# Peptides against a protein of PDB entry 2QAS: the designs that were tried, part 25

Target 1, 120 residues: chain A of PDB entry 2QAS
Amino acid sequence: PPEDLMQYEAMAQDALRGVVKAALKKAAAPGGLPEPHHLYITFKTKAAGVSGPQDLLSKYPDEMTIVLQHQYWDLAPGETFFSVTLKFGGQPKRLSVPYAALTRFYDPSVQFALQFSAPE

## One batch from the design tools (peptide; aimed at target 1 F88)

Design b2_p20_6_s3 (made by RFdiffusion4, then SolubleMPNN; from b2_p20_6 with P1S D6Q Q8E W11D N20D)
Fold by OpenDDE base, seed 3:
Structure b2_p20_6_s3 (fold): chain B 120 residues (1-120), chain A 20 residues (1-20)
Amino acid sequence: as target 1 above (120 residues)
Amino acid sequence: SFVPSQEEIQDMLENVANDD
C-alpha cells in the first residue's frame, strides 16, 4: 500500500483530542456539565507530563481511569493539559494530565466515545 | 479506529480510580 507521508491518522487523533479539551472546558464552566452528562477519562500514568501523588500513580503503573460527575473540584483545562482535584479513598488529591496522555474518553449519557494512541 | 470497543468502554466503567 502507498506510504502516507502526510500522517493523516496522527492529524485526526490530534483533532479529536481537541474534543476532550473542549468537553473539559465546558465542565469547568460555572454550573458544570449539563445533566446528565459526565465524563470518563483514561490515560497513561507514565506518560510525560502526568503529575500526581506518587502512591496513587504507583497503584496504576500503566493506565488509570477517572470519572468527573459528582465529586470533582477546581477543574482547570489548559491548552496542553488539565488539572483536577478528586477524592481517592476519601482523600482529596490533585492530578495533572496532558491531553497527549489520554487513551480513552466516554460520556455514558449519550454514549459518545473516543480512543487515542498515547506513547510514554 | 477512533472509537473504543464495547469491552473497552465497559472496562472504563468498572475500573474507575476515584470516588464518586
Scores: peptide ipSAE 0.731, ipTM 0.963, DockQ to the pose 0.716
OpenDDE base, seeds 1, 2, 4, 5: peptide ipSAE 0.729, 0.728, 0.731, 0.729; ipTM 0.963, 0.962, 0.963, 0.962

Design b2_p20_6_s4 (made by RFdiffusion4, then SolubleMPNN; from b2_p20_6 with P1S D6Q Q8E)
Fold by OpenDDE base, seed 4:
Structure b2_p20_6_s4 (fold): chain B 120 residues (1-120), chain A 20 residues (1-20)
Amino acid sequence: as target 1 above (120 residues)
Amino acid sequence: SFVPSQEEIQWMLENVANDN
C-alpha cells in the first residue's frame, strides 16, 4: 500500500480521543450521564502521566479497565487528563489518567466503541 | 481499525478493575 506521509491514522486517533474527553465532560456535568449510558475505559498503566495508588497500579502492569456507571465520584475531566475516584475492594482511590494513555473506550448502552494506540 | 473487536470489547466487560 502507498506510504501515508500525512499520518491520517494518527490525526484520526487524536480527533477520536476528543470524543472520549467530551463524553467524560458530559459524565462530570450535574446529573451525570443520561441513563442508561455508562463508560468502560482502558488505559496503559505505565504511560506517562498516569498516577494512582502503587498497590493498585501494580496489579495491572500493562492495561487497566475501569467502569464509570454506578460508583464513581468527583470526575474531573481536564484538558489533558481526567481524574476520578473509584472504589476498589470497597476502598475509594483516586486515579489520574491522561487521555493519551487511553487504549479503549466503550459505551454498552449504544454499543459505541473506540480503540487507540497509546504511548508507553 | 478505530473500533475494537467484539472479543476485545468482551474482555473489557469481563476485566473491570473497580467496584460497580
Scores: peptide ipSAE 0.759, ipTM 0.966, DockQ to the pose 0.733
OpenDDE base, seeds 1, 2, 3, 5: peptide ipSAE 0.758, 0.754, 0.753, 0.746; ipTM 0.966, 0.965, 0.965, 0.964

Design b2_p20_7 (made by RFdiffusion4)
Pose (drawn by RFdiffusion4):
Structure b2_p20_7 (pose): chain A 120 residues (1-120), chain P 20 residues (1-20)
Amino acid sequence: as target 1 above (120 residues)
Amino acid sequence: SVPAAAADESHLEESPDFPL
C-alpha cells in the first residue's frame, strides 16, 4: 500500500509532456532554438495519431528518435501534436507526432532529460 | 554516451539511452 486513487504519478507524467510542447514552440519560433540548444525526441511509432511515410514507419517498428538541430523545417507544434519535415537519406519527409506518443526528451546542451509512458 | 547527429542528419537509426 497505498493504492493511489488520485494517480498523482500519472498526472505528473502528463503535466511534464507539456514541457516538450513548450520547448517545441520555442523551436518553432522564427530563428529556431537559442544555440547550442537542440532536441532529441523519442516516440512510439505505432502509437495512435502518428503519421508518416509508410516506408519510414515500417523501418522503425516501435521506437524512433529524431533530432531537431541542423536539419528540420516547418516545425508546427499544435496543442495536441506536432508535425515537422526531416530528411532521411537526403529525402525530405513529413511527420506528425502526438505528445502522448512521446517516451523521451533530451537536450544534450544542458543535459536536461525526461522519460514518459513509464509508470515503473 | 548519447550520439551526436551529424550536420546533415535529423534522426538516429537506433534509440540511444538518455541520462536521467

Design b2_p20_7_s1 (made by RFdiffusion4, then SolubleMPNN; from b2_p20_7, 7 letters changed)
Fold by OpenDDE base, seed 4:
Structure b2_p20_7_s1 (fold): chain B 120 residues (1-120), chain A 20 residues (1-20)
Amino acid sequence: as target 1 above (120 residues)
Amino acid sequence: PVPQAGPDESYLEEVPEFPL
């Protein structure tokens, strides 16, 4: 097939990453996500810029899916990454995830799904 | 399947399968 020197697919994926950022910004706004919306976010745990508890990231050496529904705190969606506090084993854990590390996004309430290529 | 790690309590009766 013809070579795409414009790399339109990459542009499209970058645009769709913007959807995730926008959704997280809505989630971070006062009142949070409108019921029944909630988010499943999957990312590469070893991607550049990913940070969090070493024990947690070691438990999920490849990919990890987090759920933002009822139990999340201090969601901070920045321009290049978001951070959020979740409880694991009763302990609050802070995760920081670049949007570039995302591989999946899903809102089951409306069955909206996105998939992305991420750094290995 | 993709490993799932979420908060201690999500109030979900069942985790839905990610659409392929």
Scores: peptide ipSAE 0.030, ipTM 0.601, DockQ to the pose 0.233
OpenDDE base, seeds 1, 2, 3, 5: peptide ipSAE 0.026, 0.020, 0.026, 0.024; ipTM 0.579, 0.542, 0.570, 0.545; seed 2 fails the geometry check

Design b2_p20_7_s2 (made by RFdiffusion4, then SolubleMPNN; from b2_p20_7, 6 letters changed)
Fold by OpenDDE base, seed 3:
Structure b2_p20_7_s2 (fold): chain B 120 residues (1-120), chain A 20 residues (1-20)
Amino acid sequence: as target 1 above (120 residues)
Amino acid sequence: AVPEAAEDESYLEEVPEFPL
C-alpha cells in the first residue's frame, strides 16, 4: 500500500487528546461540569512529566484512574498538562499529568470513551 | 457498570475497562 507521508493517524490521535483538554477546561470553569457529567481519566504513572505524592505513585506503579466527580479541587488545565487536587486516604494531594500520559478517558453519563497509546 | 470512587478518595484501585 502507498506510504502515508502525512501521518494522518498521528494527527487524529493528537486531535482526540484535545478533546480531553477541552473537557477539563469545561470542568475547571465556574460551576464545574454540567450534571450528570463526570470524568474518569487513566494515565501512566511513570510517564515523563507526571508529578504527585511519592506514596500515591508508588501504590500505582503502572497506571491509575482518577475520578473528577465528587472530590476534586483547583483543577488547572494547561496546554500540555493539567493539575488537580484530589483526596488520597482522605488527605488532599496535588497531581500533575501531561495529556501525553493519558491512556483512557471516559464520561459514563453519556458513555463517551477514548483510548490512547502512552509512552512507557 | 462503571465503579465509583469512595467518598473520601478520587482514585480507583483497578483500571476499569471502558466501552468503545
Scores: peptide ipSAE 0.222, ipTM 0.753, DockQ to the pose 0.680
OpenDDE base, seeds 1, 2, 4, 5: peptide ipSAE 0.125, 0.144, 0.175, 0.145; ipTM 0.665, 0.665, 0.710, 0.670

Design b2_p20_7_s3 (made by RFdiffusion4, then SolubleMPNN; from b2_p20_7, 8 letters changed)
Fold by OpenDDE base, seed 5:
Structure b2_p20_7_s3 (fold): chain B 120 residues (1-120), chain A 20 residues (1-20)
Amino acid sequence: as target 1 above (120 residues)
Amino acid sequence: AVPQAGPDESYLAEVPEFPL
């Protein structure tokens, strides 16, 4: 099989990370996500740039999934990472996740799914 | 939001199929 020196798959995956960013920007807009859309976002907790409650991240040393449906606040999707406030144990906590740390993105409402390779 | 471990422990595991 011919060798892909262009690395098209990598380029495509980078473009697809843009879908996640765009989706989060829609979610951050006034009114939030249009129901019944909601997002399951999985990321590597040890990836560079991931920031959040140390106790929480320590509890999930490999991957963690957060759900953005009705209980999320101050979602701020930047160009390289997004941050959001979620309740953990009843306490609001700020979580910052680089898009490069994502491994899965899923919207159950329309069964749209994406999988990404992330730093180990 | 309910924190969950990776995909294997997330509610996604309850979905019959998770397309890649």
Scores: peptide ipSAE 0.025, ipTM 0.575, DockQ to the pose 0.129
OpenDDE base, seeds 1, 2, 3, 4: peptide ipSAE 0.028, 0.026, 0.028, 0.026; ipTM 0.568, 0.571, 0.579, 0.579; seeds 1, 2, 3, 4 fail the geometry check

Design b2_p20_7_s4 (made by RFdiffusion4, then SolubleMPNN; from b2_p20_7, 8 letters changed)
Fold by OpenDDE base, seed 3:
Structure b2_p20_7_s4 (fold): chain B 120 residues (1-120), chain A 20 residues (1-20)
Amino acid sequence: as target 1 above (120 residues)
Amino acid sequence: PVPQAGPDQSYLEEVPEFPL
């Protein structure tokens, strides 16, 4: 087959990552996500730019999944990464995750799912 | 966030399988 020098598939994947960013921006707006929408986000914990409590990241050496539904604070979706405070065992922890580190995105309320490849 | 009951992330050890 002919060689794709435009890299259309890569561009399409980047556009889909944009969906996650847009969804998080909606989640960060006053009032949060409209019920019953909530988000499951999976990311590579060793990817460049990922940061958080050492003990937490060590517990999940490959991938980690977080849920954004009501109990999330100070969600800050930037252009290249987002940060959020979540509770683990009742204790608030701050996580910072680049969109490039994401591997899965899912909203069970409408069964909308996306999958991405992410380098370590 | 919305003032509703939500899961502590510790309960995600039983995350259901996703379609993708």
Scores: peptide ipSAE 0.281, ipTM 0.768, DockQ to the pose 0.211
OpenDDE base, seeds 1, 2, 4, 5: peptide ipSAE 0.162, 0.195, 0.179, 0.180; ipTM 0.710, 0.723, 0.719, 0.721

Design b2_p20_8 (made by RFdiffusion4)
Pose (drawn by RFdiffusion4):
Structure b2_p20_8 (pose): chain A 120 residues (1-120), chain P 20 residues (1-20)
Amino acid sequence: as target 1 above (120 residues)
Amino acid sequence: SAIANDVTDEQREEWEAFLE
């Protein structure tokens, strides 16, 4: 015991997904992130709400990490998901990722990191 | 997890260091 009927830990998890959304809004600002800041986003490929080229999604069965630093365009962070154009083998492609699909967040510049969808 | 988009050597090393 004790069983947590308030699910404080789960609420703290969701509250923290919001940091990713806020960080993506600064990155979507004209001029991008303040260097040397850049972002690693890890997400569940099969999590509902994610869309991308069928070929690309099949290459990454469950987890996929993307890096937002030197090569990303038209970052569009909505309130419930974000979409961004990245290159894969030199070919530009478009992704949409719900914040609910996120499992990890890391900025190597200040070594700030978050882990989600992990009740432990 | 694997980095899916095109990344530099430095970005890959940062990611591998974080996973250690």

Design b2_p20_8_s1 (made by RFdiffusion4, then SolubleMPNN; from b2_p20_8, 9 letters changed)
Fold by OpenDDE base, seed 2:
Structure b2_p20_8_s1 (fold): chain B 120 residues (1-120), chain A 20 residues (1-20)
Amino acid sequence: as target 1 above (120 residues)
Amino acid sequence: SEIANDVSEQERAEWAAFQA
C-alpha cells in the first residue's frame, strides 16, 4: 500500500490523548470529577518521562494501572504530562506520567474506553 | 494490568470485569 507520509494514525492518537488530558483537567478542577465518573489509567512504566519511586516502578516492569476516584491528591495535569499523589500500601507517593506513555484509559461510569500505542 | 494504588475491592472488581 502507498506510504502514509502524513502519519495520520499518529495524529489521531495524539488527538485522543487530548481527551485524557482534558478529562484530567476536569478532575483537577474544584470539586473534582462529577460523580460517578472516575478514571482508570494504564501506562508503560519504562516510557520516557515516567517518574516515581524506584521500588514502585520496579514492581511493575511493563505497565501499571492507577485509579483516580476517592483517594488521590494534588492532581496536576500539564500539557505534556500529569502528576498525582496516590497511596500505595498506605504510603503516599508522587507519580509523573507523560500522556505519551498511556496505553489505556477507562471511565466505567459511562463505559468510555480508549487504547493507545505507546513506546516499548 | 494490575491496579497499583490502594483502592476498594469494588474498584478492583470493576476493573477485572472490564478486562475479562
Scores: peptide ipSAE 0.633, ipTM 0.934, DockQ to the pose 0.950
OpenDDE base, seeds 1, 3, 4, 5: peptide ipSAE 0.601, 0.615, 0.611, 0.600; ipTM 0.923, 0.928, 0.927, 0.923

Design b2_p20_8_s2 (made by RFdiffusion4, then SolubleMPNN; from b2_p20_8, 8 letters changed)
Fold by OpenDDE base, seed 2:
Structure b2_p20_8_s2 (fold): chain B 120 residues (1-120), chain A 20 residues (1-20)
Amino acid sequence: as target 1 above (120 residues)
Amino acid sequence: SEIANDVTEQERQEWAAFQA
């Protein structure tokens, strides 16, 4: 097949990553997400820009999924990454995840799902 | 992948169903 010099697939991926960013911004707004919406976010832990507790990231060498519904604090959705505080084993910890590191996004309330290709 | 943060059993079941 002919070579795609426009890299349309990558453009589409970036556009869809914008959906996740927008969703997180809604979640960060006063009152949080409108019920019953809640988010399952999967990302590559070794992707550039991902940061968090060493022990936590070591526990999940490839990917990990976080759920934003009942217990999350200080969600800060920036332009290139978001950060959030969640509890792990009862302990609150801060995570910072670039949107480019995302591999899956899911909102079961409306069965909306997105899948992305992220750097290894 | 598995859910990393502390969640309810209901949330675990939702995720399991999605991955199935």
Scores: peptide ipSAE 0.668, ipTM 0.946, DockQ to the pose 0.957
OpenDDE base, seeds 1, 3, 4, 5: peptide ipSAE 0.656, 0.658, 0.658, 0.654; ipTM 0.942, 0.943, 0.942, 0.941

Design b2_p20_8_s3 (made by RFdiffusion4, then SolubleMPNN; from b2_p20_8, 9 letters changed)
Fold by OpenDDE base, seed 2:
Structure b2_p20_8_s3 (fold): chain B 120 residues (1-120), chain A 20 residues (1-20)
Amino acid sequence: as target 1 above (120 residues)
Amino acid sequence: AEIANDVTEQERAEWAAFQA
């Protein structure tokens, strides 16, 4: 088949990643997400730019999922990555995740799901 | 993928159902 020099698939993926960014910005706004909306976010832990406690990231060598609903603090959605504080084993820890590292996004309240290609 | 942060049992069940 003809070579796609425009890389349309990549552009489409980036556009969809924008949905996640927008959703997180809504979550970070005063009052948070409107109930019952809540987010399940899966990402590659070894992707470039992912930052967090070494022990935590080592525990999940490939992917991990975080849930933003009842227990999350200081959600900061930037233009290329977001950071958030969550509790792991009762201990609050900070995570920084580039949108490019995402592999799955889900809001069960409306059964909205997205899947993304991420670097291995 | 497994949920990493502390969540309720309901949230775990919800995720399990989604992945099934």
Scores: peptide ipSAE 0.683, ipTM 0.948, DockQ to the pose 0.949
OpenDDE base, seeds 1, 3, 4, 5: peptide ipSAE 0.675, 0.663, 0.677, 0.666; ipTM 0.946, 0.944, 0.946, 0.944

Design b2_p20_8_s4 (made by RFdiffusion4, then SolubleMPNN; from b2_p20_8, 8 letters changed)
Fold by OpenDDE base, seed 4:
Structure b2_p20_8_s4 (fold): chain B 120 residues (1-120), chain A 20 residues (1-20)
Amino acid sequence: as target 1 above (120 residues)
Amino acid sequence: AKIANDVTEEELAEWEAFQK
């Protein structure tokens, strides 16, 4: 096959990462996501920019998935990363995840799924 | 990947179904 010097696949993935950012911004808006929409987000825990409780990140050396539906607070979707407070073992913890660290995005309500290749 | 945050049984089941 011909060599793609334009790197279209990378461009496409970046565009699709924008979908996740947009979705999170909708989720952060007053009233949250329109029911029954909810999100399952998977990311590389060791990716650059990922920040959170040391014990939590250590527990998931490769990837972890978080669910944004019933138990999440202060979702703050920035331009390059989003932060959110979730409960882990009953304890609320703040997590900061760059969009570039995402590997999967899923909204079961409409069975919409995206998969990405994230750098380590 | 496993779900990390505290979730309901329904959310867990939904994810597991997706993984299959």
Scores: peptide ipSAE 0.557, ipTM 0.910, DockQ to the pose 0.965
OpenDDE base, seeds 1, 2, 3, 5: peptide ipSAE 0.455, 0.462, 0.433, 0.465; ipTM 0.863, 0.869, 0.856, 0.870

## One batch from the design tools (peptide; aimed at target 1 I66 L86)

Design b2_p21_1 (made by RFdiffusion4)
Pose (drawn by RFdiffusion4):
Structure b2_p21_1 (pose): chain A 120 residues (1-120), chain P 21 residues (1-21)
Amino acid sequence: as target 1 above (120 residues)
Amino acid sequence: SAFPTAAQIAAMAAVAPANDN
């Protein structure tokens, strides 16, 4: 015991997914992130709401990490998901990722990191 | 729960991204 009927830990998890959304809005600002800040986003490829090239998604069965630093265009962070154009083998492709699909967040510049979808 | 240990953070730093950078 005790069983948590309030699910405080789960609510704290969701509250913290919001940091990723807020960080992506700063990155979507004209001029991008304030250097040397850059972002690693890890997400569940099969989580509902994610779309991308069928070929690309098949290469990454469950988890996929993307980096937002030197090569990303047209970052569009909506309220419930974000979309971004990245390059894979020199070929530009478009992704849409719900904040709910996120499992990890990391900025190597200040060593700030978050882990989600992990009730432990 | 959302704040990873130093070892978990080091493991995150080693993950290769799927995209070109």

Design b2_p21_1_s1 (made by RFdiffusion4, then SolubleMPNN; from b2_p21_1, 12 letters changed)
Fold by OpenDDE base, seed 2:
Structure b2_p21_1_s1 (fold): chain B 120 residues (1-120), chain A 21 residues (1-21)
Amino acid sequence: as target 1 above (120 residues)
Amino acid sequence: LSFPSQEEIEEMAKLKPANDD
C-alpha cells in the first residue's frame, strides 16, 4: 500500500482533540454546560504532562475516567492541557491533563463519543 | 478514524468515573 507521508490520521485526531478543547471551554464558561450535557473524559495517567495527587494517580496506573457535571471547580482549558478541581472521597484535588493524554471523550446526553490513541 | 462504533458507545455508557459527582 502507498506510504502516507502526510500523516492524515494524526492530523484528523488532532482536529478532533480540538473538539474536546472547545467542549471544555464551553463547560468553563459562566453557568457551565447547558443541561443535560455533561462530559466523561478518560486519559492515560502515565502520559507525559499528566499531573495530580500521587496517591490518586497510583490508584489508576493505566487509565482514569473523570466526569464533569455537578461537582467541578476552576476548570481551566488551556491550549495544550486543561486543569480542573474535582472531589475524590470528599476531598478536593487538582488535576492537569494534556489533550494528548486523552483516550476517550463521551457526552451521554447526546451519545457523542470520540476515541484517541495516547502513548504512555 | 476516532469515531467509536455503536457497540463501543454502549460500553461507554457503563463508565465509572473516579471522582465524586
Scores: peptide ipSAE 0.539, ipTM 0.883, DockQ to the pose 0.692
OpenDDE base, seeds 1, 3, 4, 5: peptide ipSAE 0.535, 0.536, 0.531, 0.533; ipTM 0.881, 0.882, 0.881, 0.883

Design b2_p21_1_s2 (made by RFdiffusion4, then SolubleMPNN; from b2_p21_1, 13 letters changed)
Fold by OpenDDE base, seed 4:
Structure b2_p21_1_s2 (fold): chain B 120 residues (1-120), chain A 21 residues (1-21)
Amino acid sequence: as target 1 above (120 residues)
Amino acid sequence: TSFPSQEEIEEMEKLKPANDD
């Protein structure tokens, strides 16, 4: 096949990252996500901009998945990254994840899935 | 590609979240 000098795949993935951002904005609205929707988000823990408790991130040297359904607080979906408070081992901790660090997005309720290439 | 195959979706059903929920 001919060489794609337009880099359409990259453009498409960037556009699809917008879907994740939009979904998180819906999740951040009063009342949260409409049942039974919930989100599984996977990201590269060592990607630039990812921040959180060192002990937590160290436990997941490559990727980690978080779920937003029953226990998530202060979800703040910004333009380039989102932050959220989740419980890990019973302790609330804040995570900040750039959308560029995402590798997977999944909503089991409707089996909607997306995969992305993230920086190493 | 950005859209996973049915097989990959099946694997996603087994994802283990790090946080409590």
Scores: peptide ipSAE 0.473, ipTM 0.871, DockQ to the pose 0.707
OpenDDE base, seeds 1, 2, 3, 5: peptide ipSAE 0.456, 0.459, 0.458, 0.457; ipTM 0.854, 0.860, 0.858, 0.861

Design b2_p21_1_s3 (made by RFdiffusion4, then SolubleMPNN; from b2_p21_1, 12 letters changed)
Fold by OpenDDE base, seed 3:
Structure b2_p21_1_s3 (fold): chain B 120 residues (1-120), chain A 21 residues (1-21)
Amino acid sequence: as target 1 above (120 residues)
Amino acid sequence: IGFPSEEEIEEMEKLVPANDN
């Protein structure tokens, strides 16, 4: 097959990342997600722009999965990244994750799943 | 596309969240 100089696959993935952004915006709205919807988000912890507690990120050198369902606070879905406060071992911690760092998105309530290729 | 195969679903079900829920 001929070379794709347009990088359509990357463009398509970016468009799909928009679905995640939209979903997070719904999750951040008053009342949160409509039950039983909840989100599993996996991302590369070493991707550019990812920030959070060093000890936490060190525990997950490659990828980390977070769940947004019962315990999440101050979810702020920006245009290029989202931030959220979650508890780890009972301790609240803030994470900031660029959408470009995402590798998986899953809503088990309807078995909706997306997978992405994130730069290493 | 959005709705994976049964096998893919099985893999998704294995996801372990790092945070408390």
Scores: peptide ipSAE 0.604, ipTM 0.923, DockQ to the pose 0.594
OpenDDE base, seeds 1, 2, 4, 5: peptide ipSAE 0.603, 0.604, 0.600, 0.600; ipTM 0.924, 0.924, 0.919, 0.923

Design b2_p21_1_s4 (made by RFdiffusion4, then SolubleMPNN; from b2_p21_1, 11 letters changed)
Fold by OpenDDE base, seed 3:
Formats: C-alpha cells, structure tokens, sequence
Structure b2_p21_1_s4 (fold): chain B 120 residues (1-120), chain A 21 residues (1-21)
C-alpha cells in the first residue's frame, strides 16, 4: 500500500483525545457529570509530563487507572493536560496527566470506551 | 483505529481504579 505521509492515524487519535478533554471539562463544571456518568482513565505513569506523589507513582510503574465519580476535587482540564485531587488510602493527592499519556478512557454507565497508543 | 471492540469494552469493565471512590 502507498505510504501515508500525512500520518492520518495519529491525527485521528489526537482528535479522539479531544473527547477525553471535553468529557473532563464537563466533569469539572458546577454540579459535575450528569448521573450516572463517571470516568475511568488509564495512563502511562512514566510518560513525559506525568506528575504526582513519588510513592504513588512508584506503586504503579507501568499504568494506573483512576476513577472520577464520587470523590474528586479541583479538577482542572487544561489544553495539554489535566490535574485533579483524589484520595489514595484516605490521603488526598494531586495528579497531573498529559492527554498524550492516556491509554484508555471508559464510561461504564453507557459502555463508551476509547483506547490510545502512548509512549512506554 | 482507536475504538475498542465489544470484547475489549467488556474487559474494561474489570478495570480497578487506584484511588478511593
């Protein structure tokens, strides 16, 4: 087959990352997500730009999944990454995750899911 | 493609979040 010099697949993936960004912006709005919607987000913890407590990231050397439903605070969905405060073992911690680090997005309430290629 | 199959979606239902909720 002919060579794709436009890299359309990568463009498509980036466009779909926009869905995650948009969903997070809805989750960050007053009142949060419309019930029963909630979000499962999986990302590569070693990806460039991922930031959080050292002990937490060390516990998940490859990938980590977080859920945004009942306990999340100060969700800040930026243009290239989002930040959120979650509790781990009862302790509040701040995470910053670039959209480029995402590998999975899932809303079990309607079984909507996306998968992405992310660097190791 | 970035859209997972029905089978892959079913597997995602088994995801275990790291945070409390």
Amino acid sequence: as target 1 above (120 residues)
Amino acid sequence: LSFPSEEEIAEMAKLKPANDD
Scores: peptide ipSAE 0.558, ipTM 0.881, DockQ to the pose 0.689
OpenDDE base, seeds 1, 2, 4, 5: peptide ipSAE 0.551, 0.553, 0.554, 0.552; ipTM 0.878, 0.879, 0.879, 0.880

Design b2_p21_2 (made by RFdiffusion4)
Pose (drawn by RFdiffusion4):
Structure b2_p21_2 (pose): chain A 120 residues (1-120), chain P 21 residues (1-21)
Amino acid sequence: as target 1 above (120 residues)
Amino acid sequence: LDAFLAELQAEGEEALEEMAA
């Protein structure tokens, strides 16, 4: 015991997914992130709401990490998901990722990191 | 904590190599 009927830990998890959304809005600002800040985003490929090239998604069965630093275009962070164009093998592709699909967040510049979807 | 941050760094470097491939 005690069983947590309020699910405080779960609420704290969701509240923290919001940091990723807020960080992506700064990155979507004209001029991008304030250097040397850059972002690693890890997400569940099969989580509902994610779309991408069928070929690309098949290459990453469950988890996929993307880096937002030198090569990303048209970052569009909606209220419930974000979409971004990245390059894979020199070929530009478009992704849409719900904040609910996120499992990890890391900025190597200040070593700030978050882990989600992990009730432990 | 340091081990976890090193793992995140390694995932980022692997992701950059895979995107460039």

Design b2_p21_2_s1 (made by RFdiffusion4, then SolubleMPNN; from b2_p21_2, 13 letters changed)
Fold by OpenDDE base, seed 2:
Structure b2_p21_2_s1 (fold): chain B 120 residues (1-120), chain A 21 residues (1-21)
Amino acid sequence: as target 1 above (120 residues)
Amino acid sequence: RAAELAALEQQAREAEALFAA
């Protein structure tokens, strides 16, 4: 097949990653997401730029999914990554995830889903 | 799916928080 020098697929992926960024910015705004909206976010734990507690990342060596609904704090959606505090085993943990590490985004309330290609 | 285990752990706490509110 002909070589795509424009890298259209990558452009499309980046555009869709922008949807996640925008959704997180809405979630971080005063009042948070309007109910019943909430977010399931899946990412590659070993992707470049991902950071968090070693014990947590070791427990999920490939991918992990986090939920943003009632129990999240200090959500900070930047331009290239977002960070958030979540409780695991009753203990608050800080995660930092580049948008490029995402593999899935889902809002069950309206069944809106996105899938992404992430680094292996 | 193994990747969803963390979400399941959170869901239990999310539900508890909802009912406790």
Scores: peptide ipSAE 0.217, ipTM 0.760, DockQ to the pose 0.097
OpenDDE base, seeds 1, 3, 4, 5: peptide ipSAE 0.137, 0.038, 0.058, 0.040; ipTM 0.723, 0.647, 0.671, 0.648

Design b2_p21_2_s2 (made by RFdiffusion4, then SolubleMPNN; from b2_p21_2, 11 letters changed)
Fold by OpenDDE base, seed 3:
Structure b2_p21_2_s2 (fold): chain B 120 residues (1-120), chain A 21 residues (1-21)
Amino acid sequence: as target 1 above (120 residues)
Amino acid sequence: SAAELAELRRRAEEAERLFAA
């Protein structure tokens, strides 16, 4: 097939990452997500820009899935990454995840799913 | 695809266990 010099597929993937950003901004608004919506977000833990507790990231050397439902605090969705405080084993931990590191997004309440290519 | 959705659901279940306690 003819060569795509516009790189439309990459543009489409970028747009879909925007869906995650928009969803997180809704989750960060006062009152949080409308029930029963909640978000499962999977990302590459070794991707550039990922930041968090060393012990936590070492426990998940490839991918990690976090859930934003009832126990999350200070969700801050920026333009290139988001940060959030979650409890692991009862202890609050701060995570910062670039949208480029995402591999999966899922809302079980409506069975909405997205999958992304991320660097290994 | 259905396969992709099934995998996402599996990961979601794992996450639920992770954050249950």
Scores: peptide ipSAE 0.028, ipTM 0.596, DockQ to the pose 0.583
OpenDDE base, seeds 1, 2, 4, 5: peptide ipSAE 0.025, 0.027, 0.027, 0.027; ipTM 0.583, 0.599, 0.568, 0.587

